# Designs tried in a protein design run: peptides against a protein of PDB entry 4GMN. Part 268

Target 1, 375 residues: chain A of PDB entry 4GMN
Amino acid sequence: RYANITLLALVTLASIGTDFQETLVKGNQGSRESPISAADEEWNGFDDADGDAMDVDQKSSSGEDQEEDYEEIDVKEDDEDDDDDSITSEMQADMERVVGADGTDDGDLEDLPTLRELIQTAVPQLIRLSNLPIDSDESLTIQSHALSALNNISWTISCLEFANGENANIHNAWYPTAKKIWRKTILPILEADSADLKLATQVTSLAWAVARVLHGETPTDGNPHRKFISLYHSSKQQAGGNSNSIEEPEDPFQGLGVKCIGVVGSLAHDPAPIEVNREVGVFLVTLLRQSNNVPPAEIVEALNQLFDIYGDEELACDKEVFWKDGFLKHLEEFLPKMRTLTKGIDKRTQPELRTRADEALLNLGRFVQYKKKHA

## One batch from the design tools (peptide; made by RFdiffusion4, then SolubleMPNN)

Design b2_p26_5_s3 (from b2_p26_5, 17 letters changed)
Fold by OpenDDE base, seed 5:
Structure b2_p26_5_s3 (fold): chain B 375 residues (1-375), chain A 26 residues (1-26)
Amino acid sequence: as target 1 above (375 residues)
Amino acid sequence: DKEFKEELRKWSLEYNRFMGQKQLAS
């Protein structure tokens, strides 16, 4: 009886976290698509005000490539108005305030009572439940649901803009809680060295969501980046052996490999220790060098992480890692491979993967040119 | 503990409402 109430509450908290994410995504989709497409933002880090837009005279060699008549599959959007009425009017009003408010710098969550209760009341209990001794299948189920709820809440908050001081009240409330999730939930699970790939995937997803807000301010104690790099390599070794491959998620971007890359990339941002940045940067560049054996989605994520980490030339990691370790050469040598990889993705069967690969290819070209100009 | 249990009760009621609506829409 008590177990069922706890499970229902955990499922409810996980659903609320998802519904908030969907609301934030829909609120942002009036501009750009999925929160994963926030990484597909055109790399604006090239604020070279010198408007020498090199007209790359795309001398379109008119290859008479056949007009394959794209039958507009009229995907009837069955507007299944799944009026997912799971969001309370208070929760919806909180999300509408978060999406619509240019961040009122009033560092109080007084105007966001539901979000306040999630951060201050729910999350501390979820951390406690995720860190219970595993002595039964029931305790394992509770842990899994607590991790799912923490994941959904953390992902939702990680979709908010914080870069220009937007949502500073939410950031300030979340930041100590995010560090607590890291230290009390993520690190203990990573240190337990469980062979459970499901648990590893859950904790890695949560770690990415947390690290997307904390970046280089994520606690570096115990070298968590090395644990995620090790997990990446271990996951690749297991997938080659037993046919109980965890069914690769239908979405190539939901794979454990992508999640590991996203975590370590986020951990490597300034003000991360230069040695942490170097180890991550070398890992990411090594994936590009080994691209023939790496899933395309992991290459896309590794590129985006490299852009985000090394896009600012004023950062210590640009001089001490990017230039010093010769990353530009590896990126330039990867350009023709990326073109081949991207062209090899079928637009009909994997449209999202193709779009994100086309964007990553474009950004790679721009990034290489930028870095060559600033050499 | 008591406040959290009351919030969990509210959220659990909302979830049950949602799941009830989803079952009526299916």
Scores: peptide ipSAE 0.028, ipTM 0.562, DockQ to the pose 0.022
Fold by OpenDDE base, seed 4:
Formats: structure tokens, sequence, C-alpha cells
Structure b2_p26_5_s3 (fold): chain B 375 residues (1-375), chain A 26 residues (1-26)
């Protein structure tokens, strides 16, 4: 009886976290024509004001417009009004306030009662449940559901904009709780060194969601970046040996390899210790050099992380790691490989992977050009 | 905790109300 009530409550909390995430995604899609995640923004570099427009006289070769009469296949959008009315009126009101609020700097969540209760009441209990001794299949099930609920809540919060002081009240309320999740849930599970890839995937997903908000301010105790790099390599060794198909997730970006890259990339941002940044940067650049054996989605994520980590030339990691360890040369040498990789992705079978690879290729070209100007 | 059990009861009631509404709308 108590176990079933606990499991139902954990499923309910995980669903609430998902419903918030879906509402954020729908709210952001209403403002952006394409469902590009906030992580998939086109890297424009810094605006150098002195763009001397070299007039490259592109001779207008008048290619004859063959109007290929694409028959408009009238795909009836069956408006399956999936009235996913799952969002409580209070959750919807909280979401509308999060999207519409010029964040008053006061760390007061008075106007966000559902989010306040999730952060202040639910998360501390989920952390407690994730730390229960594993002595039965029931305790393992409770841990898995607690991790799922923590993951959904953490991902939802990580999808909020915190740039320029936006949502500062939510950031300030979440930040100490995120550090507590890291120290009390993530680190103990990583230190237990379990061979359970399901548990490893759950904790890595949660670690990525938490690290997307904490970045380089994530606690560096015990060098967790090395644990995730080790997990990345271990996951590749296991996939090659046992024909127990861990069903590769239908979504290439949901793979354990991508999640490991996302975690370690996020951990390497300023103000991370330069040695943490270096070890992660070398890992990411090494993946690009070995790209023939790396899934395309992991290459896309590794590129995006490299752009985010090394985009700012004023950061200590630019001089002490990027330039000192010669990363520009490796990125430039990777451009022709990335073009080949991207062209090898079928737009019909993997449209999302192709779109994100085309974007990462464009950003890589711009990034290399930017770094060459600022050398 | 008693407070957390009461919040979990509220959320569970809200979820069950929601699931019950989905079953009435289907």
Amino acid sequence: as target 1 above (375 residues)
Amino acid sequence: DKEFKEELRKWSLEYNRFMGQKQLAS
C-alpha cells in the first residue's frame, strides 16, 4: 500500500514535470517559427563593426527555373486535438507568468506557487528517495522513479531563459537546490560505480539538466567530468560486445553518449577550473578527430559544446586551453569531414538529425572564421 | 513528512481528477 502510493506520487511528479516542459516548448514554439531548442541557436559570433563588404561579383548564371510542379499532397492535418489538458490551471498560470514576467530580481516565488512547491517541497523528498539503500527490486523502482521526477523538473527549469537576468527569481531559488541534487543524488550514484546502464543513463540525463543551469559553477569535488568521460568510453565498449541491444533510442539525441557529452561540456564552462576545461576540451576535440567511429548526434553535441565553451575570447580558457592546445587547427581540419558527415544523413529518414547537423556545420564554419580573425 | 504526504495526496488527487477528465473527454 505505502509503496504504491509512493510510486503513484512519483509518477505524478514526473508527469507534472513533463507537462511543464511541454508547455514551455509550446510557448517557445509560438514565438519561434521552428522548434529549435534554445541550445540550437545559430552562432553568429561577435559583431565586428568593420565588415568591409568585399563585393564578390557573383556572375548571375541564369539557371533556367525548372518549375518542378510539386503536387501539394494535401496532408490533412488530422487535428487530433490531443486536449492534453494535463496542465492544471495553476501550472498554466505559473507558465504564463514565467514566459511573460520581466523577472523582478526578488528571489520570491510567491507568484509561482506550483513551481515553488516543486522546488521547496517535492525536490528535497525526491533527493531523499533517490538515496535509499538498494536492497530490493522495489527500492530500485523507487530510485528510478525519483530520478525520473528529478530529471523532468530539472530539464523544465533548464529550458528557462536566465540570460540578462531573466527569470532571476527562479534561478536564485533553483541554484542551491540544483547543487543539492548534484551532491546528494548524482555524485553518490556515480561513486557507487554500478554496471547498470539504465541507472547510468538516468543519472546522466539528470546530471545534464542540472549542469545546463550550474555550468562551470557545478561542484568539481571528485572530478565528476572524468567519471562521465569514463562512462562514455565504457558505454561504447559494451555496445560493441553484447548483442543485448540496449534499444538505441529512436531519437539519436537521447543516447547515453550524447548525454555524457552534454554533461561534460556544461561542466567545462567558465568559471570551471582550467584543468577541468582542458580535459573536457581535449576529449571533445578527440571525438572530432575520431569521427569515423562516432555517431553523428554525438558529433553535433560535441561541436555545440565547443562553441559554447570557447565562443568568448575574454575567458581564461580561450588563451590557456583553446589557443595553447591548438584547437583551431583541429576544428579547421574537421570542416571537410563534417560536410561529408552531414551530406551522408538522409533528410527523409532522419530530418531532425540532418537539420541539426546542417546548423552545426554552418556554425563550425563561422566559428573557425571568427577565431581566425581574433587570432 | 506529514506535509509532503498531504501535498502528494493533493497532486495525486489532481492527477486522478485529470485522468478522470481525460476518460470523460474520450
Scores: peptide ipSAE 0.027, ipTM 0.556, DockQ to the pose 0.020
Fold by OpenDDE base, seed 2:
Structure b2_p26_5_s3 (fold): chain B 375 residues (1-375), chain A 26 residues (1-26)
Amino acid sequence: as target 1 above (375 residues)
Amino acid sequence: DKEFKEELRKWSLEYNRFMGQKQLAS
């Protein structure tokens, strides 16, 4: 009886976390490109105030590649407006406030009662449930559902803009809770060194969501970046051996490899220790050098993480890692390989992967040009 | 503990309403 109520409550919290995310995405689609599209934002570099409009001479290489008139199969997305009445009027009102509020610096969630209760009441219980001794299949199920609920809530919060002091109230309320998730849920599971790839995938997804908010302020005790790098390598070794189909997620970006890259990339942001940044940067650049054996989605994620980590030349990691370890040369040498990789992705069968690869290729070209000017 | 149990009860009622609607829409 208690277990079934607990499981139902955990599934409910996981659903509410998803419904909040969907509401944020729908609300943002009306005003800004989707927060998933923020990872796909064209990296323009830092705006040097000197307005030399680079006329990118698009040398139109007029390759008369025959426009094969692929008939637009008008796949009517039946927008089944499933008016999924699942969003409570309170949740919708909280999300409308988050999307519509010029971020008032008041660190109180008084005006966000549902989000306040999720952060202050629900999450501390989910952390406790994720930390229960595993002594039964029931306790393992409770842990899995608690991790799923923590994941959905953490992802939802990680889709909020916190740049320039936006949503500072939510950030300030979440930050200590995010650190608590890291220390009490993520680290203990990573330290248990379980061969359970399902659990590893769940904790890595949660770690990514948490690290997307904490960045380089993520607790560095126990060198968690090395554990995720080790998990990345271990996952590749297991996939090559036993054809026990861990069903590769249909979405290439939901793979454990991508999640490991996303975590370690996020952990390497300023103010991360330079040695943590270096170890992650070397790992990411090594993936590019070995790209022939790396899934395209992992290459895209590794590139985006490299742009985000090393985009700012004022950061200590630019001088002490990027320039010192010669990353520019490796990125420049990777440009032809990225063009070949991107062209090898079928637009018909993998449209999202192709789009994100085209964007990452464009951004790589711009990033290399930017870094060459600032050399 | 009491407040969390009451919020879990509210959310569980909402979820059961949602799942009930989703089962009626399917």
Scores: peptide ipSAE 0.028, ipTM 0.564, DockQ to the pose 0.022
Fold by OpenDDE base, seed 3:
Order: structure tokens, then sequence, then C-alpha cells
Structure b2_p26_5_s3 (fold): chain B 375 residues (1-375), chain A 26 residues (1-26)
């Protein structure tokens, strides 16, 4: 009885976290800033100060634009019941405030009541449920749903802009809670060294969402980056052997390999220890060297993480890792392989993967040119 | 807000009741 009520409430919290994320994505589509999918961060580390763009007069041959008549799918708004509108309207109002908030100070979450209750009331309970002693299939189910709810909330918050002091009130409220999720939920599950790939995938997804906000300030206790690198390698060994392939998610970016790369990349950002940064950087560069056996989505993620980690020349990791370990040579040698890989992705069958690969290829070209000017 | 708070409250009460019963049964 109690477990069924707990399960229902966990499903409800996971749904609320999803609806909040969907509302955030819809809000960002109305602003000309591309949805901060982890994909659309164009590496802006290039001061385009030298406006000597030679006019390469590439005469684009006039291909006849076939106007494909997009049939306007008249989505009948089914009159769903009035009670769901109240929560969605409050969540929408919180998201409109977050998206519209030009840099307000050390602010209380007073104006963000739904987000405040998620962070201050829901998350502490979800952490408790994720830490229940696993003694039954029911306790495993409760843990899985608690991890799902934590994942949805953490992902939603990780999609907020925190650069330049934006959303500082939310960041300051989330930061101690994110560290608590890491220490109380993520680390204990990673330390249990479970062969459960479903649990590992849930924890890795949550770890990525948390690490996207904490970056190099993520607690280094127990060397979690090595655990995620080990999990990456273990997942590849299992996919090659057992015909019980976990159904590869239809979305190539939802794979455990991508999630492992996203976690370790995020963990390697400044102010991460140089040893952590080096181990992650060597892992990522090694994926590029072995690219013939690596899924394209993992290559895209590994490139984006390398740009974010090593895009700033003022960081200690640029001199002590990037230049010292000769990463530029590996990136330059990878450029022709990336061009071939990207061109091999069918735009019709994998449009998102193709777009993100085209962007990562563009950014790789820019990044290599940047690093060559600063050599 | 109010509905979400009430569901969180119900859930927190149910969790505490469940954990309290586990502690009494140990």
Amino acid sequence: as target 1 above (375 residues)
Amino acid sequence: DKEFKEELRKWSLEYNRFMGQKQLAS
C-alpha cells in the first residue's frame, strides 16, 4: 500500500519535471536564442576581429527549390480537463520569469514558487528515496522512479543559462542541492559497482545533468571520472557480446556512451584538478583516434566537450594538458575523418545527428585554426 | 503551486510513515 502511493507520487514528480522541461523548451523557442540543447552551443571562443573574410564568390547553382507543401497537421486540441492547466500555468509563469530575468542579484526564489518547492521540498525527499536500502523489487522500483524524478528536475535546471551571472538566484539555490545529489545519490550508486546497466544509465543521466551545472566544482571524492570512463568501456564490451542489447535508444544522443562522455567532459572543466582534466582529455582524444569504432553521436559529444574544456587559453589546462600532451595534432589529424563521418550521415534518416555533426565539424575547423594561431 | 504543495505534503507524510514503520519493524 505505502509503496504504491510513494510510486504514484514519484511518477507525478517525474511528470512535473518533464512538463517543466517542455515549458522551458517552448519558452526558449519564442526567444531568438536557440534552445540550449547541449548541441547548439557554437564555440564562440573565436574573436572574429580580423574581418579579412576573402569573398569566395562560390556561384551557388540555382537548384530549383521544390516547395514541399507541408500539410498543416490540424492538431485538434482535445479539451483535456481544466485541473491540469493550473500547474502548467504556474510552471509557465515561473519559466517566463526565468527567461525574462535580466541579471537580478542574490535573489530569493520568492518569485519562483514552483522551482523553489522542487529544489527545497521535492529534491531532498527524492534523495532520501534514492538511498533506501535495496531489499526488494519494490525498493528497486522506488529507487528507479526517484532517480527519474531527480533526472528530470536536474536536466530542467541544467538547461538554464548561468553564464555571466545569469539566473544567479537559481544557481545559488541549486548548487548546494546539486552537490547533495552528487554525494548522496550518485556516488553511493557508482560505488556499489552494480552490473545493472539500467541503473547505471539512470545514474549517468542524472550525473550529466548535475555535472552540467557544477562542472569542475563537482566533488572529486572517489575519482568519479574514472568510474564513468570504466562504465563507458564496460558498456562497449557488453554491447558486442550479448544479443540482449539494451534497445539502443531511438535517439543516438540518449545512449549510455554519450552520457558517459557528457559527464566526464563536464567534470574536467576548470577548476577541476589537472590530473582529472588530463585523464578525461586523453580519453576524449582517444575516442577521436579510434573513431572508426565509435558511434557518430559519441564523436559529436566528445568534440563539444573538448571545445568547452580547452576553448579558453587562460586556463591552466590549456598549457598543462592541451599543449603539453599534443592534443592539437590529434584534432588536426581528425578533421578529414570528421568530414567523412559527417558526410556519411543521411540527412533524411538522421536529421538531428547530421545537423549536430555539421556544427561539430565547423567548430572543429575553427578550433584547430584558433589553436594554431595561439601556438 | 497549492496543489503541488499538497501532493508533496501528502507524499512527504506517506514517506515518513513508511520509514517510521520500517524503523518500528526492525
Scores: peptide ipSAE 0.028, ipTM 0.594, DockQ to the pose 0.017; fails the geometry check

Design b2_p26_5_s4 (from b2_p26_5, 18 letters changed)
Fold by OpenDDE base, seed 1:
Structure b2_p26_5_s4 (fold): chain B 375 residues (1-375), chain A 26 residues (1-26)
Amino acid sequence: as target 1 above (375 residues)
Amino acid sequence: DEEFKKELREQSLKFNRFMGQKQLSS
């Protein structure tokens, strides 16, 4: 009984996290569809001309209408009104405020009560549930659902714009909570060194979402970047040995390899320690060198992470890592391989992967040119 | 060059795809 209530509450919290995301996406789409006011250009009716009606006398062959009485099988559409009315009017109002809010710098979420309760009340409970001793299948299920809820919430928040002081109130409220998720949920699970690939995938997904907000301010204690690099390599070794179809996720970007790259890339941003940046940069560049054995989605993610990490010449990592370790040469040598890789992706079967690869290829060319000017 | 840095940042932002789990398998 208590287990089922806890699971239902965790499913509900995970749903709330997705519903917030969907509302944010809809709100951002609605703001971009500013209706181009169709100026009612009164296109005045142009005039007369008399074109002759040619009388082509096509003979009416009376084909017999066989009324085949199609019995309308009244398939009662059971309108399973899955009234997934999970989006409360309060959640919608909070998301409309997030999309419309000029960034009030006050870390106060008074105007965002649902988001406030999610961050201040729900997340601290999810952190506790994710840290339960695993002594039963029930405790493992609770941990998994708590991680899923934390993942969805963290991803939703990580999709907000925080650049230039946008959403500063949300950022300031989330930042200490994100650090708490990292220290209390992510690190303990990574330290437990479990062979459970499902748990590893869940914690890595959560770590990516958290690190997308914290960037180089993510706590470096215990060198978590090395744990994710090790997890990347371990996951590849297991996939190569047992032909047990780990169902490759239908989405190539949902793979554990992509998630590991996303985490370590995010961890390497300024102001990350130069040693952390170097180890991650070398890992990412090594993936490009070994690209023949790397899934295309991981190459796309590795390139995007390299652009984000090294896109600014004013950062210490540009001089101390990018130039010092000769990364430009490796990017230039990879450019023809990326062209071949991108062309090999079928647009019909993998349209998203192809689009993201075409963009990453374009950016790689531009990035190499940019770096050559600042050499 | 600043325009390219801006474009890269704007592209990083466009790829803010939600990678959460839409359906919790029951």
Scores: peptide ipSAE 0.254, ipTM 0.851, DockQ to the pose 0.435
Fold by OpenDDE base, seed 4:
Structure b2_p26_5_s4 (fold): chain B 375 residues (1-375), chain A 26 residues (1-26)
Amino acid sequence: as target 1 above (375 residues)
Amino acid sequence: DEEFKKELREQSLKFNRFMGQKQLSS
């Protein structure tokens, strides 16, 4: 009984996350004609009007005294790991650069009560449910649905603009929670060395959503970028061997390979350690060099990540990685291959993939020209 | 250069929003 209620609650939380994303998309359509100019408008939050608050009708049904011995699961309060989430003075300075110096916005979502409850009340419960010991198919189902809900929430929040102090209140409220998702949900699942590709796909999707907000400030403990690179390679080896069609997701952008690239790309953004950036950059450039056997969607993601990571010449990674490791040459050599790849995508059968490949090809040409000017 | 960086960011945001929609679990 409890499991069905928990499952229903998790499905509803996942649905709320999708409805929020739809609301974000609709809100951005309402103001100015260009969907691009609407990105610069501060998202004034979720319209609380369509937030069917889960009225957990606490119907106090006074049902009879069956003394079921509640074994006090002595949930040892595992000590306050003072996760010295002391925002390092560098992270605080970087947050001050992202949030703007005048934004003493304490992450108080006073004006966004639904989002506040989602972040402060729902997400911590989802983290707990995603980190339950797996002892049954039921616990695995609960974990999967908790990860699904966390994924949808995290992806929705990751679609907000946080640069230049935009949505600073949301950023400040989400940032510690995003780190908590990383440390308490993502890392433990990545360390469990599970052969479950479904779980790996879910956690990688969540990791990407979280890392799209945290970027290079994502906790580097245990070198998670290497775990995702390893997962990428392992996923390719399994697809080649077992004729059990891991049904490649019908959508090429939902593939585990794309998700792995998205995570590691996001982890490599400034202020990521230069060695993390290098390892990821080399991985991404290596995919382009080996592109003959790489799905087009992974190439599109790898290119977009390379543009996002190395689009700024002022960043340390430009000098210490991009130029030092000769990435421009590899991008230039890839340009004719990308033209061939893009032309090979059937516009009729894969219109979205073709559109994204055409965009990535255009950007690659411009990026190569830009980098040649700054050489 | 600034115009290119701006356009690159706009394309990144657009692509990121597209991916956000694609990465929602059903």
Scores: peptide ipSAE 0.510, ipTM 0.938, DockQ to the pose 0.790
Fold by OpenDDE base, seed 5:
Structure b2_p26_5_s4 (fold): chain B 375 residues (1-375), chain A 26 residues (1-26)
Amino acid sequence: as target 1 above (375 residues)
Amino acid sequence: DEEFKKELREQSLKFNRFMGQKQLSS
């Protein structure tokens, strides 16, 4: 009885975290609908001229048009407006304020009572539930749901802009809680060295969400970046062996490898220790060098992390790592491989992956040109 | 150069939001 109520509350908290993210994303899209006129500037791709068109005269076999009378199954869209009534009007009002409010510097969430209760009351309970002794399948289920709820809340908050003092009140309220999640939930699970890849995937997703707000201010105790790099390598070794590999998620961006790259990249941002930055930067550049054996989604994440880490020449890591360790050469040598990799992604079967690879390829070319000007 | 840094940040934010939606647990 108590367990079922706890599970229902955890599922509800995970749902609320999802709904918050969707509304924050929608609200931030709606404010940017300044009518950018669709100037369909047809970016005329470079006509690489020289490929000898072998005239393969494939004879037009006139296959007869069998008009298969596809019976229009009138699938009544029962608009089950399952109004997922999970979002209270108070939560909706808090979400609208988060999207619209010029954040006052006071870490006071007086104007955001639902978000305040989520951070101050709910999250500390989820942290406790994620740290229960695992003595039963029920305790494991509670931990999993607590991690899912923490994941969704943490990802939602990580989608807010905190640069230039934006949302400073939310940042200031979340920051100590994010550090508490890291120290009390993430580190203990990573130290338990569980062979459970599902648990490892959940904690790595949560770690990424938390590290996207804390960046290089994420607690460096026990060198967590090395644990996630080790987890990345261990996950690749297990996938090659037994047919009972956790089915690689249908979405390439849901893979444990992508999550590991996202965590370690985020941990390497300023003001991370230069040696942490170096170890992560070398790991990411090594993935690009080994790209023939790396999933395209992991390459896309690794490139975006490299751009975010090394996009500012004023940071100490630019001089002490990027230039000193010769990363520009590796990026330049990778550019033709990235073109081949991106062209190899089928637009029909993997449209999102192709779009993100095309964006990352464009950025790689621009990034290499930018870095060459600042050499 | 400042325009490139701005565009890079805007693209980072766009990609990070895309990944945020992907990383939600059901």
Scores: peptide ipSAE 0.514, ipTM 0.940, DockQ to the pose 0.720
Fold by OpenDDE base, seed 2:
Structure b2_p26_5_s4 (fold): chain B 375 residues (1-375), chain A 26 residues (1-26)
Amino acid sequence: as target 1 above (375 residues)
Amino acid sequence: DEEFKKELREQSLKFNRFMGQKQLSS
């Protein structure tokens, strides 16, 4: 299973690597074909029209040289502290200490050299390529392909089982790289606040894949959950106005709305800050309340995220958010709506969506009963 | 209850569907 998934990632990386090479070659050719030749339009000198030199004998009044003493404003060069976000020697030492306890080399991919090279050699280059200044259509194409590669790699790894210490070696090798993708690729693109829905869809897909591994340990700097909630709402407003139907992806679960829900749901898992959890939980419950205007796939994803976030009564978010904000009532009130929604999905035309909706409906019933028992 | 929590966790794990791009759109 893993070998086939790794092979898919390598094939994708190899394809993108080829497209990058072709793009770089074309860009280097295009820069050579910049017609320097157009600047050699001989500026035909203005004909010296015999402008009669009117001898305006204006007397040289010797105005006194007032030496205006220009006070040198000592512009203190604020030494921009290059916060060289060099992994502080303390962070490196703490990483070494976490590795150092039980002599299981849990981060070593010795047995998985291809995956090691993918994570350690290929991904850092893709991160670099995703951070290129966007100054040309070529740089935009490179960024898009780098994001596609990172997305495919991240999704590939996020499909591994990491529960109960399974694949711990892969998890430990990926975890720091996943954080680097988040900080160096995802956050900068989110902060740039681009109106490009294609870029937004790519970065959100990548963010979901990364957050499926990092969960509530995903960096919370800049409140990225609010950016994805905002993106969710903005995407709904834009889809309503332009009759340029961005072809609804043939797969209902590939929509930007589903991806936004998947990201924010993953970000809200323990040990996420309680306020992040609350804002996400309120967003998800609000989607259920407004379900008449929400695509069925987004409802299915929102339910699954709610089950994953609040499925454990021992977590702080159960008491401080789920019970305190009265989520059980909203879930119970949603049960009849979910039954209607699920029954409305045609098994013939949308068999996957129907199957996942039937599962989510079953789980919602069980979840409500479970929560009522632990009230 | 523990069985239900386990089953929810197992279901979360079942949605290990690859949502990456299978084809680079040229």
Scores: peptide ipSAE 0.239, ipTM 0.836, DockQ to the pose 0.377

